# Peptides against a protein of PDB entry 3H8D: the designs that were tried, part 46

Target 1, 122 residues: chain A of PDB entry 3H8D
Amino acid sequence: DMKRQQRFFRIPFIRPADQYKDPQNKKKGWWYAHFDGPWIARQMELHPDKPPILLVAGKDDMEMCELNLEETGLTRKRGAEILPRQFEEIWERCGGIQYLQSAIESRQARPTYATAMLQNLL

## One batch from the design tools (peptide; aimed at target 1 I14 L74 R78)

Design b2_p23_1_s1 (made by RFdiffusion4, then SolubleMPNN; from b2_p23_1, 9 letters changed)
Fold by OpenDDE base, seed 5:
Structure b2_p23_1_s1 (fold): chain B 122 residues (1-122), chain C 122 residues (1-122), chain A 23 residues (1-23)
Amino acid sequence: as target 1 above (122 residues)
Amino acid sequence: as target 1 above (122 residues)
Amino acid sequence: IEPPDYTIDPVEGTKLVEELLAK
């Protein structure tokens, strides 16, 4: 839906196990989110010690951010918002296209901007 | 068109008259552009010594960037690309909504993502 | 008309824009 704004965010995180370690021993992960209007469409997490986590709306709702965009406060967090391509580049590298495609084909994915764009691409 | 990517850019410029002045005497202006896919949809210029310039496709084609997005090299210029809201915030402050609305009403504006979004808003 | 050939740190740019609009 062209009326819905597509917004992307990135936040670093420290693993719970590293919280009390010295800064040099705190490996950072990265949390990424794509919001299609107020609702999350895709989520991605880069971890220092395990494979990336890919999540898509409909399929992975229970594992994704449960807050709508406004509730997250992400729009008010300095430096959190990123360009679409900054998200998509990582998404692509992590196999997100195939992941979302599979979710669409299995009818697990909720229709979003992301699903629509992928369907236009294929 | 949801298939077309909306991208925004910002570049500083120095007035021709200030080109050879000392850095402290070079007042910077700002050039902004919104590209609807490959084609420019809106352009905006902030000047240190005169009112902002607002330009919309269709109406102001002769005063706007004549290159398509790829030809500009903007996508390859570090720090040039900005978030949609970074453009829109300035656009709004400069009276861009009213400017585009007037262009639509006078049938001067070429249909773009910007015109469509404004029509959805009104 | 073509875009100007210049690059700057986005943070600095934001500040400058704010200054321009504050006038």
Scores: peptide ipSAE 0.052, ipTM 0.509, DockQ to the pose 0.060
OpenDDE base, seeds 1, 2, 3, 4: peptide ipSAE 0.159, 0.025, 0.021, 0.024; ipTM 0.668, 0.588, 0.490, 0.478; seed 1 fails the geometry check

Design b2_p23_1_s2 (made by RFdiffusion4, then SolubleMPNN; from b2_p23_1, 10 letters changed)
Fold by OpenDDE base, seed 3:
Structure b2_p23_1_s2 (fold): chain B 122 residues (1-122), chain C 122 residues (1-122), chain A 23 residues (1-23)
Amino acid sequence: as target 1 above (122 residues)
Amino acid sequence: as target 1 above (122 residues)
Amino acid sequence: IEPEDYTIDPVEGTELVARLMAK
């Protein structure tokens, strides 16, 4: 059985170009991560000026966070952890279901809780 | 595999005797619930003037919420849903591990995600 | 009262993301 704890995190960020601007001129981005136990399963980035970035384990390892959950320190960062639905809602809106499905079909995705849930859904 | 969604909720309550008092004289209690898919697995109640109440499925069915998750309306109540750790931290402090373990050993506990996780831990 | 959602300050978040994405 998959008994690993599923944990989700969200971090806001400011574009480098906006860091020295007045607060009203700073546009926020959002960094998201889904950890299936100690290992990242999905990563997602919302940018104010470019398309969303969707990443899944196996396919996009080189572009994803390289730290395990403990190393990230996210579990110790107040305000970082979010509910599963807070991640999934954005994931769905950004086309995450199709993205992960394509990764599974092309045999690029590493098996995770996310792949299992998707295959259960379909 | 256990692929049911684990969801946790917390609701404040005020003692009946304090309902008509000034806000500063009202002592709050807290009602907690862990739902393993549609069915409640654990319930917990913190009271300002008596010991914590711990309840586990199978053993304490008659004292626990009798509604399934959808019927409770908790998923539609803003602010009610909490992170797993927000439940587990209180559960652990109240002696929930021992309580659930005893229920398992006495064969009173219904198998849930909670029983599985505990048996994985030990 | 019921708890509200809390988020990290974006300035702090910027540094945190940089750390998480460092090679």
Scores: peptide ipSAE 0.379, ipTM 0.683, DockQ to the pose 0.444
OpenDDE base, seeds 1, 2, 4, 5: peptide ipSAE 0.377, 0.379, 0.375, 0.375; ipTM 0.665, 0.682, 0.672, 0.682; seeds 1, 4, 5 fail the geometry check

Design b2_p23_1_s3 (made by RFdiffusion4, then SolubleMPNN; from b2_p23_1, 10 letters changed)
Fold by OpenDDE base, seed 2:
Structure b2_p23_1_s3 (fold): chain B 122 residues (1-122), chain C 122 residues (1-122), chain A 23 residues (1-23)
Amino acid sequence: as target 1 above (122 residues)
Amino acid sequence: as target 1 above (122 residues)
Amino acid sequence: IEPEDYTIDPAEGQKLVEELLAK
């Protein structure tokens, strides 16, 4: 139900092509996840060389993290967990509201905390 | 309802007696708050010279923050907002689970996200 | 793309994200 814990995470990633370069030449991206209880609700990727990628449960399952929260180990990675606003600020700037709304309207989004909150906002 | 935002905050405080002392002689305490939507659900104080103080809505209203979340300005204080676990870790160490449970059993606690989560845990 | 198996300070992370978005 809507009493599930909402937890948010952010970790950096390096492009495969940059993996073996010097640190100064490794352009860093950012991987974000919103977990609604044990299951991912939203995922977001900031890339240094292409537009942000937004993903929502139901619509984008095949592109999103397939591990439940405990399996990810994110809760055990120091500094990985972030505040809700630290996720939402970036989500909003990347057009996440419109993206999720469209997924709901097209019946592609799986009901989550995120879909419920958006429906309250509109 | 249980879809309300759960937000947690921590700010330092200095004892009144230490207010005018040199910085090295100002023993710092910590004030914690859990807001269930706009209203406080739990408050906690760590003191350098006495046991922790635990407070729960309904039972301890007169000792707790009387301002709603927006009125506190906590959301606008950089570094004040903390992760749920950063609150809960201290809450648990200070006996908060037993404290809130007792308040529920005695019919003193106002229903909040905190009471609901505890009832799920037990 | 899989994220790296390391983490950084949350405050530093936020700063780096903002810098990335500003470019």
Scores: peptide ipSAE 0.177, ipTM 0.649, DockQ to the pose 0.051
OpenDDE base, seeds 1, 3, 4, 5: peptide ipSAE 0.058, 0.037, 0.035, 0.040; ipTM 0.609, 0.596, 0.613, 0.607; seed 3 fails the geometry check

Design b2_p23_1_s4 (made by RFdiffusion4, then SolubleMPNN; from b2_p23_1, 11 letters changed)
Fold by OpenDDE base, seed 5:
Structure b2_p23_1_s4 (fold): chain B 122 residues (1-122), chain C 122 residues (1-122), chain A 23 residues (1-23)
Amino acid sequence: as target 1 above (122 residues)
Amino acid sequence: as target 1 above (122 residues)
Amino acid sequence: IEPPDYTIDPVEGQKLVEELLAR
């Protein structure tokens, strides 16, 4: 259903090894999520010490958020919700288009708003 | 096309009568816009001294922004773009649902994402 | 996997993300 609400979120995280360090020594990573209605469609993680992680529904379900949108509490975390472009810009820079396309072509991706948009783009 | 990008914007404005007053004496209004793809679907204006103005595409075209999204420059104004819910919350509080519904029922509203969503809601 | 329990101002967040990607 293309009429489902598309919502995007971003929250920082601190590496476990840094959690007890002084603030200046805590290098932040970033957790991103795209929810297509109640369920996550894409997830992305930026790390200070390794390559970005890209995940898409259907293919990477076991590594993605298992909670529905309401269960995450993200909608109630001030500053967590971001604009679509704020997600997409980073997604694109991290190779997300190619990653999702590959998942579609291999028939691993579950149909989502993200897959539909990409198929419209190509 | 329900695959068109939905984008929302909010910018402050100062009443003409206040434009040359000291900052503390400038009462701000707020201009809101919902763009369904390149074209405005809904417009809303909050005023410090009169009731909110609600406008919907098809019915109120002559009173709404005539520029397409790119022509407005809104996408290039930092802080202008807002989340869908930031628009919808105010829209709802101002009676926007009823206003849009009335426009649909009178056949004055042009079909947009907004009309489609409302029809799904009812 | 549950999301982290942390929030930040969106504007500041965007800056930090850009800085991270620039590394």
Scores: peptide ipSAE 0.190, ipTM 0.661, DockQ to the pose 0.060
OpenDDE base, seeds 1, 2, 3, 4: peptide ipSAE 0.021, 0.190, 0.180, 0.137; ipTM 0.597, 0.669, 0.670, 0.682

Design b2_p23_2 (made by RFdiffusion4)
Pose (drawn by RFdiffusion4):
Structure b2_p23_2 (pose): chain A 119 residues (1-119), chain B 122 residues (1-122), chain P 23 residues (1-23)
Amino acid sequence: KRQQRFFRIPFIRPADQYKDPQNKKKGWWYAHFDGPWIARQMELHPDKPPILLVAGKDDMEMCELNLEETGLTRKRGAEILPRQFEEIWERCGGIQYLQSAIESRQARPTYATAMLQNL
Amino acid sequence: as target 1 above (122 residues)
Amino acid sequence: GAGTERFFSFMANAVPLDDGIPP
């Protein structure tokens, strides 16, 4: 029913902007958009646990801008294939995280919940 | 979900003559494919030593890869799949819009998602 | 909100991105 689009933004800590390149610890931010709305958000950090977020339970913590008001489709190198998102998501325990939110009625139905519920 | 049937692939390549040369002397080219479901709709090749090759379904059937998507194994090759924009940016720089527009005007281009997309643009 | 602010923080602190497109 809707187009699935995935984005990735590598980032460094604000405290690392003016250190030498070897001292800049990298992280990665990810987003899965189910149409204009974000279904899953993922953050890999070099200094704390991975942040996994799903539509519904984590609306407050997730990016609140829809796809067009982010400008992500306009940024070069930002969009990634579905597998590039799913591989990282699974390695972070994302399948169990989304399943747990589904069973406790905390998950908003999206293409992502439909995929886990099907298989 | 015509868009979901669209799949794009890129294979970097080198000539056999450059196989054992230093990495800086390996003149790379790139082969591309746009699959409209099981069939190639557009094929594109950047070469280090000759003009770019642009091929469209219908007009260029003899020159294009004859295998369908599942027969190629490309969906199983690591790093081969690219986003539509990664194909389109190169296709445009090669004159691919003019090449596809001409094939449509000469009616040689077989209707595909690619011809449908160019027509919605015009 | 806080989630959006964090998103723009990541955008401001983005390292160069490789778009994978040949020159």

Design b2_p23_2_s1 (made by RFdiffusion4, then SolubleMPNN; from b2_p23_2, 8 letters changed)
Fold by OpenDDE base, seed 1:
Structure b2_p23_2_s1 (fold): chain B 122 residues (1-122), chain C 122 residues (1-122), chain A 23 residues (1-23)
Amino acid sequence: as target 1 above (122 residues)
Amino acid sequence: as target 1 above (122 residues)
Amino acid sequence: GRGTERFREILENQVPLDDGIPE
């Protein structure tokens, strides 16, 4: 249902290879997730030195977090939850609209709040 | 209606007296606002060196922002909007529940989403 | 799965989060 709670989370991280570098050389990445109810609908990673990674439910399930929201512990991680727009702004900048659209058109996307919103937008 | 959008904002501020002090001596305060639809329902200020200020609609109108949400420009200020819990956690820590409750009991509080939620909590 | 492992990697390598709430 469209009544499911939409929640968004973000985690900054340093690449494992950079863990023991000088702080100035630790390039930060960003992991993002959109949960449609208990299940992830979209996932995204921003990297300082490579293209963003966009993932949508149905198409990219194998590469997306398979834990339900409660299992992730994200709701209990202070500072992890973000506003919808904080996700969407990055999603849009990274070409997420086109990515999800293509997944819908190819029948790879699982219906989620995200797919519904996009279809309403088109 | 309870269908009104609840939006929360936070703005850091430096006391005027500290404006031209060294950065290390600029003590930061925090201004918070809860908007129930277009109108402010609760306002709160955290200060580094004095008690928090709690304000609720109806009771403290003269001391609260009189602009509607759009007029404030807060929706257009990057980073100003916060999650509900980011407001509520501080509100609770500052005794906001008791403050609002007292305002309701004294018939000073204007009905808002905040008053409704509190009455449901009690 | 791979996705969950990636999530765990992120957590293991996360930097401190700040919710902007004063202590």
Scores: peptide ipSAE 0.488, ipTM 0.710, DockQ to the pose 0.814
OpenDDE base, seeds 2, 3, 4, 5: peptide ipSAE 0.487, 0.485, 0.487, 0.486; ipTM 0.712, 0.713, 0.711, 0.718

Design b2_p23_2_s2 (made by RFdiffusion4, then SolubleMPNN; from b2_p23_2, 7 letters changed)
Fold by OpenDDE base, seed 3:
Structure b2_p23_2_s2 (fold): chain B 122 residues (1-122), chain C 122 residues (1-122), chain A 23 residues (1-23)
Amino acid sequence: as target 1 above (122 residues)
Amino acid sequence: as target 1 above (122 residues)
Amino acid sequence: GKGTERFYEILRNQVPLDDGIPP
């Protein structure tokens, strides 16, 4: 159902090992989530010292947040919600299109707004 | 046509009188715009030293931006686009609901996404 | 699950956010 609201969120974080370091020595990571209605469709993490993590519904369910959008509290977290393009730009830069495409081709991806949009482009 | 994309933008501005002052002495204002498709539906300005300015299509056309969205370049200005709620929260705080309602009742407001949404609430 | 645990870990280590909405 393409009528579902698409909402995107990001949370910057500091690694536990950097918690007690000076600000200049704290490297930030970024956690991202795309919700297709109440359920997560894509999840992503950027790290300062390792490759990005890309996750898609169906394929990576065990590694993705299992909370529905309301349960996450993200909608109530001031500053957490972002525009679609703020998510998509990073997703694309990290190879997300190819990742999701491969998941579709291998029949691992659950149908979501993201899979539908990709199929419309191909 | 409620299928038109709703896009919101915000631009901070410094008063001309504060241009050459130290950062701590520069008071920021905020310019807001709501575009219903290519055309502006609402405009708003927050000032540090005077009441907010609220403008709605139809009623305030002569005081509002006459450029279509593409002509403004706002979509290409990094950081200018904001979420709907970032606009609506300020709009509500500034009495925008009553302002638009009055414009509708006086038959001054041009039909837009904003007028439609308000009518759905009343 | 692992994904939810990761989410909570992120929250525990989050830095302050700003929505840019004036007071």
Scores: peptide ipSAE 0.526, ipTM 0.733, DockQ to the pose 0.814
OpenDDE base, seeds 1, 2, 4, 5: peptide ipSAE 0.523, 0.522, 0.525, 0.519; ipTM 0.731, 0.734, 0.734, 0.735

Design b2_p23_2_s3 (made by RFdiffusion4, then SolubleMPNN; from b2_p23_2, 7 letters changed)
Fold by OpenDDE base, seed 1:
Order: structure tokens, then sequence, then C-alpha cells
Structure b2_p23_2_s3 (fold): chain B 122 residues (1-122), chain C 122 residues (1-122), chain A 23 residues (1-23)
């Protein structure tokens, strides 16, 4: 159902290896998730020292969060939720459009709000 | 139509009297707006030194932004858009529920998404 | 699964969030 609520979340994190470093040496990463209803549609991770990780439902299920939205607790985490554009802008910058398109073309992508939007765009 | 997009915005402002003061003496206020589709439904202003201003469509039209959403340029102002809860939490803290309820009871409030939500709540 | 474990690891290493709501 295309009426499902689209919700976006972001979690900043410090790499495990940096946990005990001086604050100035703790490089921050960013974990992003797009939930299409209760289920994750896209996931993205920004790292300070490696390429971004892009994940799309269907193709990357094993690497994506398997918890439904409520199970994640993200809705209860103050400051975690973000506006769609706050996700999409980063997604676009990281080549997410092409990544998702490729996943669709290879028949690896599970249909989501994201796939529908992309198909409307192209 | 209850399917209208609900969009929320926040803009900081400096009091006119503080315009030419040192930065440390420029107390920041906050201007908030809730748009129910193209039209403003609620407006709110936080001031550092006076009570918050609450405004609801119908009752306070003369004191509220008269521009439709597109005319405001808010959608094009980076960082201006906020999540619903970022508005609602402040609205609630400022007594907005009671204010809107009173406006409804006095038949001053124009029907909006906000009035509908409140009527669902009560 | 691996994805969930990764998420939990992110949470474990989460830094404070800001909701952007002024005091």
Amino acid sequence: as target 1 above (122 residues)
Amino acid sequence: as target 1 above (122 residues)
Amino acid sequence: GRGTERFLEILKNQVPLDDGIPP
C-alpha cells in the first residue's frame, strides 16, 4: 500500500575502534534508514574514512536491519527521526539513485516506496 | 481534504532592538508555522523575554502569515523545515492545545488539520 | 541476522542526538 508512512532516521556513531580515543580522534559515522511502513526500504551508512554503504531491500536484506520499525526503538529515540530530504539528499550524493536503479534492473530490489518513486522519476 | 500535506517550519529571529548589539546580547526568538497544504494553520513565536505567541487560523488571520506556503519560500530555505513533533512539542508546552480548543469552542477557528486532530484527541 | 547485529552495534556506539527543539 502506497499509503504506508514513510519515516526516516539517522543515528550518529563512533566506530568501535575509536571508542577509547580522545574525542578529537573519534570520527563520527552516520547510520540512516528509510522505513516504508514497518519495514526498512533503504539503509545507508556514512563513514569518515571509507565509501558510503548503500543498501536496498530485497538485494541487501542480509546486511540490513531486520527489525521492524517498532522493534528498532527509533521512534522513541529523540532526535533520531529526520525529514525525507535529509535522507534523500545524502542518498543522492552517495549514488543511491543509480544503486537502486541497478537493483531494480537486476531484479534484486523488493518493491518499496523507494522503487516506486524511482520508477516514477525515470 | 485531510490528505493535504502537513508541513512545519521554524525560523530563528533576532529582535529588532537587538539587531545592532553584540552577538552575545542578541537574544534569539523562534518563529514557527504549521501549513495544512498551502495555507497556514498555526503559527507560534517563542520569545526570550515574553510569553509565547500562539496563533490559529480563523481566529488570528490578521496576525498570521498571509502568504501561501510557496510564496513564503520556506520550502526552499535550508533548515527551515522541521518534523511535526518539533512543532507539536513546543505547541503543547505553550498551551497550544487549550488555545486551539478555546478557538474552536468560540467558533473562531477555521477548520484545519489541527482542529481535526484536536477533535480526535478530545 | 547480520543486519540487525550491525544496527545494534550502531546503537551501542551511538553518540548523543539533538532533536533541535529549543529549550
Scores: peptide ipSAE 0.474, ipTM 0.711, DockQ to the pose 0.911
OpenDDE base, seeds 2, 3, 4, 5: peptide ipSAE 0.473, 0.472, 0.473, 0.471; ipTM 0.714, 0.709, 0.712, 0.713

Design b2_p23_2_s4 (made by RFdiffusion4, then SolubleMPNN; from b2_p23_2, 8 letters changed)
Fold by OpenDDE base, seed 1:
Structure b2_p23_2_s4 (fold): chain B 122 residues (1-122), chain C 122 residues (1-122), chain A 23 residues (1-23)
Amino acid sequence: as target 1 above (122 residues)
Amino acid sequence: as target 1 above (122 residues)
Amino acid sequence: GPGTERFREILENQVPLDDGIPE
């Protein structure tokens, strides 16, 4: 159902390897998720010193959070939820449009709100 | 139309009297607005040293932003838009439910998404 | 799976979140 609620979340994190460094040397990463209803549609990670990781449902299921939205606890985590544009702006900057497009063309992408929006965009 | 887009915004401000003080003495206030479609439905201001100001459409029109959403430029101001709950939590803490309820009971409130939601809540 | 484990790892290494509420 294309009327499913679209919800977006981000979690800043310190890399495990940086956990015991001086605070100034703890480079922050950012984990993002787009949930299309209860199920994840897109996921990405921003890293300070390596390329972003982009993941789309269907193609990258094994690498994506497999918990439904309620199971993640994200809705109960203060400050975790973000506006759609806060996700999309980063997604676009990271080449997410092209990534998802390629996943659709290769028939790897599971249909989601994101795939539908992209197909409307093109 | 109750399907109008509900959008929420927040802008920090420094009191004019504090404008030329040392940075540490510039107490920050917060201006909030809820737009029900193009028109403002609720407005509030958090002040560091005085009670919050609550304003609802119909009752407080002369004290509220008179610009439609597009005219405000808020949609183009990075970081200004906030999630509904980011507004509602503060609204609730400030006594907004009671304020709006009183405005409805006194027949001062203009019908908005906010009035409808409150009537659903009660 | 690995994705969920990654999510858990993120949570374990999460830094404080700010919802922008001034109070």
Scores: peptide ipSAE 0.494, ipTM 0.718, DockQ to the pose 0.815
OpenDDE base, seeds 2, 3, 4, 5: peptide ipSAE 0.494, 0.493, 0.494, 0.490; ipTM 0.720, 0.718, 0.718, 0.724

Design b2_p23_3 (made by RFdiffusion4)
Pose (drawn by RFdiffusion4):
Structure b2_p23_3 (pose): chain A 119 residues (1-119), chain B 122 residues (1-122), chain P 23 residues (1-23)
Amino acid sequence: KRQQRFFRIPFIRPADQYKDPQNKKKGWWYAHFDGPWIARQMELHPDKPPILLVAGKDDMEMCELNLEETGLTRKRGAEILPRQFEEIWERCGGIQYLQSAIESRQARPTYATAMLQNL
Amino acid sequence: as target 1 above (122 residues)
Amino acid sequence: HMPDVEVEGEYEEGEVEVDPDFH
């Protein structure tokens, strides 16, 4: 029913902007858009646990801008294939995280919940 | 979900003559494919030593890869799949829009998602 | 939310082949 689009933004800590390149610890921010709305958000950090977020339970913590208002489709190198998102998501325990949110009635139905519920 | 049937692939390559040369002397080229479901709709090759090759379904059937998407194994090759913009950027810089527009005007281009996309643009 | 500081994004590239048959 809707186009699935995935984005990745590598980032460094704000405190690391003026250190030498070898001292800049990298992280990665990810987003799965189910149409204009974000279904899953994922953050890999070099200094704390991975942040896994799903539509519904985590609306407050997730990016609140829809796809057009982010400008992500306009940023070079930002868009990634579905597998590049899914591989990282699975290694972070994302399948169990989304499943737990589904069973406790905290998950908003999206293409992502439909995929886990099907298989 | 015609867009979901669209799949794009890129294979970097070098000539055999450059196989054992230093990495800086390996003149790379790139082969590309746009699959409209099981069949190649557009094929593109950037070569280090000759003009770019642009091929469209219908007009260029003899020259294109003859295998369908499953027969190629490309969906199982690591790093081969690219986003539509990665194909389109190169296709445009090669004159691919003019090449596809001409094939459509000469009626040689078989209707595909690619011809449908160029027509919606015009 | 999106990051405060970004590192430049890049697309993934596949392994280089030698003399591939593209027919």

Design b2_p23_3_s1 (made by RFdiffusion4, then SolubleMPNN; from b2_p23_3, 11 letters changed)
Fold by OpenDDE base, seed 5:
Structure b2_p23_3_s1 (fold): chain B 122 residues (1-122), chain C 122 residues (1-122), chain A 23 residues (1-23)
Amino acid sequence: as target 1 above (122 residues)
Amino acid sequence: as target 1 above (122 residues)
Amino acid sequence: MLPEVELPAEDEVGETEVGPDFR
């Protein structure tokens, strides 16, 4: 629904094993989220040492952010919110289109803005 | 149409009279734009010494950016693109909702994403 | 017409430690 605000966020994270290392020795990963209104629609995790993790609502709910957008505090975290294209560019590069498409085709995806947009493209 | 990319931009500008002044004496204004796909839908100008200028497609075409989005180079200008809410917050504060509503009611507004969203709110 | 001015650099993003911890 066009009435739901689409918002995108990115935050860095440090690997557990690097927590106590000097800053220069901490390899950063990146956590990305797309919220369709209050609820997460897509999540992506970029890691320095493993393949990207792609997650979509309905299919991957147990691995995704369990909090609504307001509960996350992301909207209050300076620099966390990103442009739609900043999310989509990485999503596309990571094979997110195919991942979401497969989730739709398998009927695992919960309907979201993301699923609707993809269905409009296909 | 949900297929058109909504993009928002902000750039500072210096008043003509301040162009040759020392940097500290140059009062900055702000130019804001909302592009609904390739074409501008809304424009706003914040000035240090006069009321905000609000412009909407159809009504104010002659005063708005005449270039399509790609022609502007805004997408290539680092730091120019802003979040939707960064535009909308200022738009709302400047009375943009009422301005756009009046343009719709007077049949002066060209249909855009902005007009559609407002119609969904009312 | 577009104003002719230079734009500032992008802001740095703050770090969280091990993944997103929202609790």
Scores: peptide ipSAE 0.040, ipTM 0.658, DockQ to the pose 0.362
OpenDDE base, seeds 1, 2, 3, 4: peptide ipSAE 0.037, 0.041, 0.032, 0.028; ipTM 0.659, 0.654, 0.640, 0.487; seeds 2, 4 fail the geometry check

Design b2_p23_3_s2 (made by RFdiffusion4, then SolubleMPNN; from b2_p23_3, 9 letters changed)
Fold by OpenDDE base, seed 5:
Structure b2_p23_3_s2 (fold): chain B 122 residues (1-122), chain C 122 residues (1-122), chain A 23 residues (1-23)
Amino acid sequence: as target 1 above (122 residues)
Amino acid sequence: as target 1 above (122 residues)
Amino acid sequence: MLPEVEVEAEDEEGETVVGPDFR
């Protein structure tokens, strides 16, 4: 839906176990989100020591951000918002297309901008 | 059209008359562009010493970027690409909504993502 | 047309958080 703004965010995070370590001993992960209007459509987590986590609305709601975009404060966080391609590039590299496709095919995915775009592509 | 990627760019420019002056004597302008897929939809120029220039496809083609997005090299220029809101905020402040609306009403505007969005808003 | 004289921009970094906790 063209009326819903697609917005993308990235924030670095430190693992709880590392938060009190010296800066050099803190391994950064990256939290990514795609919001389709007010609600999250996709989430992705890059970790220094485990495989990427891919999450899609409908299928993975329990593991995804439960707040709407305004509630997150992400739009007010300097440097958090990223370009669509900055999200999509990582999403693609992490196998996100296949992940979302599988979620669509299994009827687990909630319809979002992401599902629509993928269906247009396929 | 959801199949066309909307991309926004901003580059600073120095006026030709200032290019050989000392850095402190170079007044920066800002060139903004909205590309609807490969083709420019809107252009905006902020100048240090004159009113903003607003340009929309169809109406102002002769004054706008004549290259398609790939030809510009903007996608390869570090820091050139900006968020949609970074463009729209300035566009709105410069009276871009009214400018585009007038272009639509006069049938001067070529249909673009921008015209469609404005028509959805009104 | 593009400006005759262009300047490249730098990227900004975001602040770190301890996990994606927004509460």
Scores: peptide ipSAE 0.039, ipTM 0.620, DockQ to the pose 0.455
OpenDDE base, seeds 1, 2, 3, 4: peptide ipSAE 0.040, 0.039, 0.035, 0.038; ipTM 0.614, 0.614, 0.608, 0.627; seeds 1, 3 fail the geometry check

